# Peptides against a protein of PDB entry 5GWM, part 36

Target 1, 52 residues: chain A of PDB entry 5GWM
Amino acid sequence: DSAISKEDEERYQKLVTENEQLQRLITQKEEKIRVLRQRLVERGDAKGTELN

## One batch from the design tools (peptide; made by RFdiffusion4, then SolubleMPNN)

Design b2_p22_5_s1
Fold by OpenDDE base, seed 5:
Structure b2_p22_5_s1 (fold): chain B 52 residues (1-52), chain A 22 residues (1-22)
Amino acid sequence: as target 1 above (52 residues)
Amino acid sequence: SEELQRKLEQLEVEEQRAEEIL
């Protein structure tokens, strides 16, 4: 029978935790980039439009 | 996830580029 070992469960939980950490960091970076792009727009810098 | 790691790396490059322009 396909029983998940305790070791397999611990490995899976590490991957879940890592992915949750990465997703939080991604969200933080996306917000930071939004703020930086807005500052470039407010400055009226033509280079702000190059940040796609 | 390697996909999430690559996405984070791309965002770090974009953040640095924006900071250099400011």
Scores: peptide ipSAE 0.541, ipTM 0.893, DockQ to the pose 0.687
Fold by OpenDDE base, seed 4:
Structure b2_p22_5_s1 (fold): chain B 52 residues (1-52), chain A 22 residues (1-22)
Amino acid sequence: as target 1 above (52 residues)
Amino acid sequence: SEELQRKLEQLEVEEQRAEEIL
């Protein structure tokens, strides 16, 4: 069976690392949006905003 | 992943819009 080349492994690891970083950033943004939406609700402006 | 990049960009726009309203 042909083993994966070192170059292909390095490319794969870069993609995995990038995707992990992107997923962390997404999670951070989702939490920020949650907090911001809650602040809009508390202020009473939620009825005037079409924020999903 | 280009899909994850597009998702992040969409969330950044939503975050900025919410910050501008506050």
Scores: peptide ipSAE 0.543, ipTM 0.894, DockQ to the pose 0.699
Fold by OpenDDE base, seed 2:
Structure b2_p22_5_s1 (fold): chain B 52 residues (1-52), chain A 22 residues (1-22)
Amino acid sequence: as target 1 above (52 residues)
Amino acid sequence: SEELQRKLEQLEVEEQRAEEIL
């Protein structure tokens, strides 16, 4: 029958939790990069143009 | 997700590059 096994549910929940953790870390890094880019702009440093 | 892991690694490289310039 099409019932999801307990093992399949546990595997799915691990993947969801991992992806949520990775997404939080990504968001934190994106915000840090935004702040660093803003500091380079405020300094007027031409080296800030090296950041994509 | 391998895609999310690769994205995080790319952002870590960009962060370090920005910190080296500052």
Scores: peptide ipSAE 0.544, ipTM 0.894, DockQ to the pose 0.688
Fold by OpenDDE base, seed 1:
Structure b2_p22_5_s1 (fold): chain B 52 residues (1-52), chain A 22 residues (1-22)
Amino acid sequence: as target 1 above (52 residues)
Amino acid sequence: SEELQRKLEQLEVEEQRAEEIL
């Protein structure tokens, strides 16, 4: 039976950890963008911004 | 994930654009 090598398991775990980090960063950026968009709305500039 | 990296890069561009407007 081809057991997964320790190196392959370590590589897999790095990819899992990287993906978890990326998801966290994405969530943080989405929240920051939400706050910035809210400030633009409060200023009345939302219609002049090409922010989707 | 290359997809997650591209998504993060897109959000960084949107963040910078919003900061430049404020």
Scores: peptide ipSAE 0.542, ipTM 0.893, DockQ to the pose 0.669

Design b2_p22_6_s3 (from b2_p22_6, 12 letters changed)
Fold by OpenDDE base, seed 4:
Structure b2_p22_6_s3 (fold): chain B 52 residues (1-52), chain A 22 residues (1-22)
Amino acid sequence: as target 1 above (52 residues)
Amino acid sequence: SLQRLLEQLEQEERRMLERLAS
């Protein structure tokens, strides 16, 4: 019978956890960028950004 | 990758901060 080894499961879980952590960090940076972009717009020094 | 995206966002954040400081 086919079964996933404990080692394979742990390896997979590490990848999942890392991706979740990266996604949270990305979300935080995107929010900060939105705030900074708004400040630049209010100053009249923004139209577009490289990443938008 | 997500890692590359994060690095790009960090660079963008720095560029925006520099523009706000000027």
Scores: peptide ipSAE 0.433, ipTM 0.860, DockQ to the pose 0.785
Fold by OpenDDE base, seed 2:
Structure b2_p22_6_s3 (fold): chain B 52 residues (1-52), chain A 22 residues (1-22)
Amino acid sequence: as target 1 above (52 residues)
Amino acid sequence: SLQRLLEQLEQEERRMLERLAS
């Protein structure tokens, strides 16, 4: 009766892949920010506390 | 969006790097 076209499946797969890639990049940035925040704390830079 | 969130995190990272360089 109804079936998803190959084009629709390809579009869906691209969206899934893109979202997964973005999520991985976000995780990597969050880890880098964690490290940088820790470095600011260790230096005793009060300005570091103004950042998330 | 996830793209906007990533851009915001990149901006935050740059701000932290600038503070560490000062």
Scores: peptide ipSAE 0.434, ipTM 0.861, DockQ to the pose 0.748
Fold by OpenDDE base, seed 1:
Structure b2_p22_6_s3 (fold): chain B 52 residues (1-52), chain A 22 residues (1-22)
Amino acid sequence: as target 1 above (52 residues)
Amino acid sequence: SLQRLLEQLEQEERRMLERLAS
């Protein structure tokens, strides 16, 4: 029967780890953006409210 | 991709920081 080789499993685990790292970085940036958006609102910058 | 999303978020963060500095 065909089975996943040790090399294929190692490649897969490397991709999983990399994607987990990217997801953590994305979460960190999303939180920073929320804080910055709130700061623009508090400053009363009307242009800030049009940002995503 | 996750990499492209991260790059977009980094650009948005930079734009917001630039606006706050103005």
Scores: peptide ipSAE 0.433, ipTM 0.861, DockQ to the pose 0.741
Fold by OpenDDE base, seed 5:
Structure b2_p22_6_s3 (fold): chain B 52 residues (1-52), chain A 22 residues (1-22)
Amino acid sequence: as target 1 above (52 residues)
Amino acid sequence: SLQRLLEQLEQEERRMLERLAS
């Protein structure tokens, strides 16, 4: 059968929620890194700040 | 993965904080 079971839906929802949480955290870290990078630039110590 | 990317960003943030504290 092609129908999605309740159990499969719950498993999928957990994955979606986790993905969304991770994405939010990534965005927050990227913003913090941007601010910190700017502070290093202002201090004149921006060399070696490449994000790999 | 997003998890690995987050870990990399957290590591970068820590390195930048350490540099600012120096």
Scores: peptide ipSAE 0.433, ipTM 0.861, DockQ to the pose 0.772

Design b2_p22_6_s4 (from b2_p22_6, 11 letters changed)
Fold by OpenDDE base, seed 5:
Structure b2_p22_6_s4 (fold): chain B 52 residues (1-52), chain A 22 residues (1-22)
Amino acid sequence: as target 1 above (52 residues)
Amino acid sequence: ELQRKLQQLEEEERRMEQLLAE
């Protein structure tokens, strides 16, 4: 039976936690970008933004 | 992957903030 060592489990949990933190930050940035994009639309400058 | 995506979003955010400051 491939028992995962305690050290390997701790390393894995660190990577999981880091990925969860990155996902939260990504979501926050996507929301901020949505707000900024809306402000540019309201100002009439959206036609020049090649934003994907 | 996620770190690269975050960096891209930070660059996009800065670009839009610059456009709003003009």
Scores: peptide ipSAE 0.554, ipTM 0.896, DockQ to the pose 0.777
Fold by OpenDDE base, seed 2:
Structure b2_p22_6_s4 (fold): chain B 52 residues (1-52), chain A 22 residues (1-22)
Amino acid sequence: as target 1 above (52 residues)
Amino acid sequence: ELQRKLQQLEEEERRMEQLLAE
């Protein structure tokens, strides 16, 4: 039975934690972008509406 | 992949902030 080494489990857990952190940061940036886009729309800035 | 996505979003955020400052 090839038991997963403790070292491999620790490496895996670091990658999982990093991935979760990146996903949280992405979500935060996406929310910030939504807010900024709304501000550009409210200002009536045509340049802001070109940003998809 | 996710690091590249985050970087792209940071660049987009910066562009929108620049447009709001105009």
Scores: peptide ipSAE 0.554, ipTM 0.896, DockQ to the pose 0.739
Fold by OpenDDE base, seed 1:
Structure b2_p22_6_s4 (fold): chain B 52 residues (1-52), chain A 22 residues (1-22)
Amino acid sequence: as target 1 above (52 residues)
Amino acid sequence: ELQRKLQQLEEEERRMEQLLAE
């Protein structure tokens, strides 16, 4: 059985940490977009935005 | 995937901020 090297473990932990950071940023952006969308609704405006 | 999703959300945020500035 092959063991994971210390270097491979450190690379993996960096990717895990990066993914956790990205998920937090995504959540923050989704919340901000929700607030902005609500402001547009309160003005009676259409969303007018699309994701790719 | 997550980096692309974040970029798309930032682009959507900017477009909504532009619409609110009108």
Scores: peptide ipSAE 0.556, ipTM 0.895, DockQ to the pose 0.736
Fold by OpenDDE base, seed 4:
Structure b2_p22_6_s4 (fold): chain B 52 residues (1-52), chain A 22 residues (1-22)
Amino acid sequence: as target 1 above (52 residues)
Amino acid sequence: ELQRKLQQLEEEERRMEQLLAE
């Protein structure tokens, strides 16, 4: 059986782990942006944002 | 892809912080 080499498995696992780390950071930034957006709404400046 | 998305969010965060500092 063409078992994946241990080296290929380790390379794959590094990419998976990196992607999981990036996804966690993305989620954290999205939450922070949500808080900042809410502050801009409360101040009445929501229309002054060129932000999507 | 995810690295680019993270960078875009960091730029958006910075812009919002700048707007809040005005």
Scores: peptide ipSAE 0.555, ipTM 0.895, DockQ to the pose 0.786

Design b2_p22_7_s2
Fold by OpenDDE base, seed 4:
Parts: sequence; C-alpha cells; structure tokens
Structure b2_p22_7_s2 (fold): chain B 52 residues (1-52), chain A 22 residues (1-22)
Amino acid sequence: as target 1 above (52 residues)
Amino acid sequence: SEVQKELEELRKLKEKLKELEA
C-alpha cells in the first residue's frame, strides 16, 4: 500500500469541496427553474416550453 | 486516480451549470 502525497491529498480535498459547492449551485438553479415553470403553468402561459 | 475522477466530475458540473445559465 502506498500513501498519496500531501500535495495530492490537498488537491483532492480542494476538488471535492469545489464539486460540492457547484452541486449546490446547480440544485439552486434547478429549483428556480421549477418555480418559474410552475408560475407559467399557473398563469396559463405557453412560455413553459421555452424554459426547456 | 481519485484526483482525476474529481477533475472530471468538476468539468461535468461546470458544463451543467453553463447549460442551466444559458
């Protein structure tokens, strides 16, 4: 068994953290899109198809 | 490697984010 270098571990942890942050941002944007689609449906607006 | 896997996932997430912002 070979241990990874400290530099590789630090790089890995940085990437993990950044991925988690980006995933949260994606989730927030997807939720906003869902809310906007719901509002368009409630208004009977045909723009629902434009959000795809 | 784990670093390479996370780099690839990061690229995928960045592309997905760009698609949602377009």
Scores: peptide ipSAE 0.049, ipTM 0.600, DockQ to the pose 0.095
Fold by OpenDDE base, seed 2:
Structure b2_p22_7_s2 (fold): chain B 52 residues (1-52), chain A 22 residues (1-22)
Amino acid sequence: as target 1 above (52 residues)
Amino acid sequence: SEVQKELEELRKLKEKLKELEA
């Protein structure tokens, strides 16, 4: 049962933190895309309604 | 190892981020 070295633990923690940050950035970008697409749909629906 | 798993996940996340920015 060899314990993990301090260096390996520090490396692991750095990777965990970076992964969490990147996941948050991905989520934020995906949400921004969703909002923009939704606005385009709403504008398209409004124009379609005006034509009828 | 857990470090290797996290490293692979990081690479996947970086690739996904690149795709969203393109």
Scores: peptide ipSAE 0.048, ipTM 0.599, DockQ to the pose 0.089
Fold by OpenDDE base, seed 3:
Structure b2_p22_7_s2 (fold): chain B 52 residues (1-52), chain A 22 residues (1-22)
Amino acid sequence: as target 1 above (52 residues)
Amino acid sequence: SEVQKELEELRKLKEKLKELEA
């Protein structure tokens, strides 16, 4: 097993952090879409503008 | 490498984000 260089480890950790941030943003958007769709089902067309 | 793997995952996440924003 070749040891990971310290430089590669630092780059890896930065990328992990960025990926986690992007994943949180994705999750937030997905949840928002879910909630808005659910509101459309429950309340009719009232939230249509928010989905656009 | 671990860095290369994570870079590819980042690219996938960026593409997924673009899809959700479209």
Scores: peptide ipSAE 0.049, ipTM 0.601, DockQ to the pose 0.091
Fold by OpenDDE base, seed 1:
Structure b2_p22_7_s2 (fold): chain B 52 residues (1-52), chain A 22 residues (1-22)
Amino acid sequence: as target 1 above (52 residues)
Amino acid sequence: SEVQKELEELRKLKEKLKELEA
C-alpha cells in the first residue's frame, strides 16, 4: 500500500482542527443570535432595528 | 444591529467551513 506523506497528513490534521473550531464557533454564534432574537421578541422591539 | 453583525460573522464562518470541506 502506498504511504501518505507526513506533510500531507499534517496539512490535513490542521484543516480538521480548524474545521472543529469553526463548527464550535458556528454553534456559539447561532445560540447568541437565538437569545438576542428572543429578547427582542420579549421586549416588543423590531428585529434588527433597535438592536444595534 | 448586534444580531445582524453576529449573523454576518456566522455566514463568514460557514463560508470558510465550506471552503475547507471542498
Scores: peptide ipSAE 0.051, ipTM 0.626, DockQ to the pose 0.497; fails the geometry check

Design b2_p22_8_s1
Fold by OpenDDE base, seed 1:
Structure b2_p22_8_s1 (fold): chain B 52 residues (1-52), chain A 22 residues (1-22)
Amino acid sequence: as target 1 above (52 residues)
Amino acid sequence: QERLTQLEEELQLAVERGLELE
């Protein structure tokens, strides 16, 4: 039975943490993009037409 | 539009970084 090294466990935990952070960022950006695109589509929303 | 484009580019970079780590 090969025991995982401390260094390998630390590398794994960094990758898990980074993955979770990236997933949160993706979700946040997707939602922001959704909201901005919706505002651009909305008729009569002057603020939507000001978006760039 | 510029802000929307920026967010789309940042999303793409985050996705690419995630795929590199998999």
Scores: peptide ipSAE 0.038, ipTM 0.648, DockQ to the pose 0.074; fails the geometry check
Fold by OpenDDE base, seed 4:
Structure b2_p22_8_s1 (fold): chain B 52 residues (1-52), chain A 22 residues (1-22)
Amino acid sequence: as target 1 above (52 residues)
Amino acid sequence: QERLTQLEEELQLAVERGLELE
């Protein structure tokens, strides 16, 4: 039977945690981008395009 | 627009980093 070392398990858990953190950041940025783009579309004018 | 571009770039970097971990 193959068993992973404690070091391998700890490394794996760090990668899982980092992946979950990155996925949360991606979701947050995607939502923020969506909201900002929607505001630009709704304004439909030069004032909308002036938004940073 | 600058803030929107910044967020898009930061999103891309987070996606690329996620792919490197796969």
Scores: peptide ipSAE 0.039, ipTM 0.650, DockQ to the pose 0.077; fails the geometry check
Fold by OpenDDE base, seed 5:
Structure b2_p22_8_s1 (fold): chain B 52 residues (1-52), chain A 22 residues (1-22)
Amino acid sequence: as target 1 above (52 residues)
Amino acid sequence: QERLTQLEEELQLAVERGLELE
């Protein structure tokens, strides 16, 4: 069985780190979108158009 | 609304980039 090379391990770790960073970014944006959408609902449709 | 749209676009780009790594 061929052992994983150091270069392959470094490439793998970069992809893992990037995946974790992207997942955190997705979660942060999803929460912000949720909050903004909730504010639009609470203010009603007429006032919602005033929100960015 | 503009800020919400911007965040939705940035979310979509992050999702697409994540899918490229899978």
Scores: peptide ipSAE 0.039, ipTM 0.650, DockQ to the pose 0.078; fails the geometry check
Fold by OpenDDE base, seed 2:
Structure b2_p22_8_s1 (fold): chain B 52 residues (1-52), chain A 22 residues (1-22)
Amino acid sequence: as target 1 above (52 residues)
Amino acid sequence: QERLTQLEEELQLAVERGLELE
């Protein structure tokens, strides 16, 4: 019965935590991109598109 | 456009880093 070492469990938990942090970062950036794209659509002005 | 492009590039880097951990 190859139980995982304590070091392997600690390494796994670090990877899980980092994955959760990256997923939160991705979601935050996706939401910001969505909001900016929506504002560009609402403004309809070609000048707003050139500056951003 | 520049601010939107910067956020899209930062999103791409976060996605690539996530894929390296899988």
Scores: peptide ipSAE 0.037, ipTM 0.648, DockQ to the pose 0.078; fails the geometry check

Design b2_p22_8_s2
Fold by OpenDDE base, seed 2:
Structure b2_p22_8_s2 (fold): chain B 52 residues (1-52), chain A 22 residues (1-22)
Amino acid sequence: as target 1 above (52 residues)
Amino acid sequence: KERLTQLEEELQRAVEAGLELE
């Protein structure tokens, strides 16, 4: 039974925390993209405003 | 369109960074 070292457990917990942070960042960017796409659809009927 | 492209590129970089940790 290879007991996981305390150092390996601490490394794993750091990776879990980083992964959770990256997942939150992905979700936030996806929501921003959704809002921008929705604004493009709503403004697509207004001939003449090139949205960035 | 340019601002949307920037957010999509930033999202892609975040996905790639998440895949490197798996």
Scores: peptide ipSAE 0.036, ipTM 0.622, DockQ to the pose 0.077; fails the geometry check
Fold by OpenDDE base, seed 1:
Structure b2_p22_8_s2 (fold): chain B 52 residues (1-52), chain A 22 residues (1-22)
Amino acid sequence: as target 1 above (52 residues)
Amino acid sequence: KERLTQLEEELQRAVEAGLELE
């Protein structure tokens, strides 16, 4: 039985934790981008001000 | 536009980092 080494298990758990953090970050940025794009559309009618 | 570009660049970096771990 090729038991996974404790070192390989610790590496795997780090990658799982990092992946979950990156997935949360992606979701947060996607929602923020959606809101900013919507504000660009809504403001396109009211002010010729370049939104940052 | 600059703030939107910053968020898109930060999103792209997060996606790339996620793909490197797969």
Scores: peptide ipSAE 0.036, ipTM 0.622, DockQ to the pose 0.077; fails the geometry check
Fold by OpenDDE base, seed 3:
Structure b2_p22_8_s2 (fold): chain B 52 residues (1-52), chain A 22 residues (1-22)
Amino acid sequence: as target 1 above (52 residues)
Amino acid sequence: KERLTQLEEELQRAVEAGLELE
């Protein structure tokens, strides 16, 4: 039983927290992309060309 | 399109960073 040092546990917890933050960021960007794609479809190609 | 491309690039970078932490 190699007792994980408190420092190693704190490093692990930081990585877990960062991963959770990245996963939330991914989900938020995917939803933004979905909404933007949907708006391009709804507005048709002529108005969609004006969307950055 | 440009803002959508930026979001897709930012999403890709976030996915890559997430995979590096796994």
Scores: peptide ipSAE 0.038, ipTM 0.628, DockQ to the pose 0.077; fails the geometry check
Fold by OpenDDE base, seed 4:
Structure b2_p22_8_s2 (fold): chain B 52 residues (1-52), chain A 22 residues (1-22)
Amino acid sequence: as target 1 above (52 residues)
Amino acid sequence: KERLTQLEEELQRAVEAGLELE
């Protein structure tokens, strides 16, 4: 029975936590991009709205 | 536009970093 070493379990848990953090960051940036793109479309017909 | 580009670049870097862990 290849019991996962305590060290391998700690490494795995670190990677899981890091992956969850990256996924949250991705989701937050995707939503910000979506909102900014939508505002650009809605305002783009209003003369000169250079959204930064 | 510049701030939107920055967010897109930051999103891309976050995706790339996630793929390096797979």
Scores: peptide ipSAE 0.036, ipTM 0.623, DockQ to the pose 0.077; fails the geometry check

Design b2_p22_8_s3
Fold by OpenDDE base, seed 2:
Structure b2_p22_8_s3 (fold): chain B 52 residues (1-52), chain A 22 residues (1-22)
Amino acid sequence: as target 1 above (52 residues)
Amino acid sequence: QERLTQLEEELQRAVERGLELD
């Protein structure tokens, strides 16, 4: 019957871990962008918009 | 804008790397 090798399982687990790490990185950057954009809106400061 | 652009570029690189694994 169909069976997964230990090597295939290890490859899969590495991909899962990397995917989770990348997703966390994406989320962190999205949140930072959100916060900065919100601060720019709240300030209404053209200088902030120009510099960043 | 420069700081936002840098973060957006770093975000895009992470997204592109994720897409390469898919």
Scores: peptide ipSAE 0.029, ipTM 0.612, DockQ to the pose 0.078; fails the geometry check
Fold by OpenDDE base, seed 5:
Structure b2_p22_8_s3 (fold): chain B 52 residues (1-52), chain A 22 residues (1-22)
Amino acid sequence: as target 1 above (52 residues)
Amino acid sequence: QERLTQLEEELQRAVERGLELD
């Protein structure tokens, strides 16, 4: 049975790190989107639809 | 709305990159 090489382990670790970074970015953007959408709902008028 | 759209597009790009690596 073959174990993974050191080089393959290093490649795997890079992919794990990138995945974790991307997941954090996704979470941060999802939260910001949630907050902005909530602010638009709270304004509740035609002015809200014209805001960023 | 412009800022919201920008963040949604950036979110979509991050999701797509993640899916490409999966």
Scores: peptide ipSAE 0.030, ipTM 0.613, DockQ to the pose 0.078; fails the geometry check
Fold by OpenDDE base, seed 3:
Structure b2_p22_8_s3 (fold): chain B 52 residues (1-52), chain A 22 residues (1-22)
Amino acid sequence: as target 1 above (52 residues)
Amino acid sequence: QERLTQLEEELQRAVERGLELD
């Protein structure tokens, strides 16, 4: 079996790092969206009703 | 609501970037 080249390993590590960074960003935005959507639907939450 | 829309659009762009790497 041919071993993975150093170039392929470096490309893989870059993709792993980028994937982790993007996943953290996605998670942060998903949580913020969740919170804001919840505030928009909460009754009697004047601050929530001011959100746009 | 405009802020919420902005966050949703930014989320979509991040997801699309991830899909481009697949």
Scores: peptide ipSAE 0.029, ipTM 0.608, DockQ to the pose 0.075; fails the geometry check
Fold by OpenDDE base, seed 1:
Structure b2_p22_8_s3 (fold): chain B 52 residues (1-52), chain A 22 residues (1-22)
Amino acid sequence: as target 1 above (52 residues)
Amino acid sequence: QERLTQLEEELQRAVERGLELD
């Protein structure tokens, strides 16, 4: 049977952490994008093109 | 619009990094 090295375990843990962080980032940005797009729709006025 | 574009680009980079690690 095989055993993982300490280095392999550390690499795995880093990847798990990064995956979780990236997933949170994706979710946060998706929500912000949703909100901003919704505001653009709601405003429907000439100011929509002036917004960042 | 500029802020929205920035967020979309940052989202795209995060997705690409996720796919690279998978």
Scores: peptide ipSAE 0.030, ipTM 0.615, DockQ to the pose 0.076; fails the geometry check

Design b2_p22_8_s4
Fold by OpenDDE base, seed 1:
Structure b2_p22_8_s4 (fold): chain B 52 residues (1-52), chain A 22 residues (1-22)
Amino acid sequence: as target 1 above (52 residues)
Amino acid sequence: QERLTQLEVELQRAVERGLELD
């Protein structure tokens, strides 16, 4: 049967780490988007589209 | 609204980079 090399394991771990970092980035942006959208809803006025 | 849109674009880029690794 085949066995993975040390290089293959290191490559895999790099991909896992990158995936985790990207997932954290996605979560952070999703939370910020959620907060901003909530603020726009709470303001409840037509001026929401004029804000950043 | 502009900042919100910018964050949505940056979110999409991060998702796309993640999908390239899958």
Scores: peptide ipSAE 0.035, ipTM 0.632, DockQ to the pose 0.078; fails the geometry check
Fold by OpenDDE base, seed 2:
Structure b2_p22_8_s4 (fold): chain B 52 residues (1-52), chain A 22 residues (1-22)
Amino acid sequence: as target 1 above (52 residues)
Amino acid sequence: QERLTQLEVELQRAVERGLELD
């Protein structure tokens, strides 16, 4: 029976935290992209599409 | 389009970093 070391547990917790941070970043950017795309659809203006 | 493209590039970079940890 091998238990994980304290160092392995600490590394795991750091990876969990980093994963959560990256997932939040991805979600924030996805939401911003969604909002901008929706605004472009609502405007229907070719000039708005050219600037973005 | 440039602002939207910039956000898409930044999103892709975050996804790539996540995949490196998997």
Scores: peptide ipSAE 0.032, ipTM 0.632, DockQ to the pose 0.078; fails the geometry check
Fold by OpenDDE base, seed 5:
Structure b2_p22_8_s4 (fold): chain B 52 residues (1-52), chain A 22 residues (1-22)
Amino acid sequence: as target 1 above (52 residues)
Amino acid sequence: QERLTQLEVELQRAVERGLELD
């Protein structure tokens, strides 16, 4: 069986780290969007259209 | 609404970057 080279392991770890960072960013933005949309619902449509 | 739209755009960009690595 072919052994994984050190260089291949380093490349893999970079991709794993980037994936984790991007997933955290996605989760953060999804939660912020959820909160903002909920606030718009609670304030009503008329008030919501005035908000950024 | 503008702030919400900005966050949605930034979310989409992060998703696109993730898809490039998949």
Scores: peptide ipSAE 0.032, ipTM 0.632, DockQ to the pose 0.078; fails the geometry check
Fold by OpenDDE base, seed 3:
Structure b2_p22_8_s4 (fold): chain B 52 residues (1-52), chain A 22 residues (1-22)
Amino acid sequence: as target 1 above (52 residues)
Amino acid sequence: QERLTQLEVELQRAVERGLELD
């Protein structure tokens, strides 16, 4: 089997970096959504639900 | 609710972008 080319390794590294960045964004948004949903549940405030 | 919906849409977009890389 042929060794991975430098170009293929660079492409792979770019994909890994992008994946890690996207995963961080996903995690941040998931946590924010979790917190906001929890606040909506705790408040039970129809006014808060209307504003956001 | 509007801000929550916006975040959900942005989350979905990031997930879809990740799936495109598979």
Scores: peptide ipSAE 0.034, ipTM 0.632, DockQ to the pose 0.077; fails the geometry check

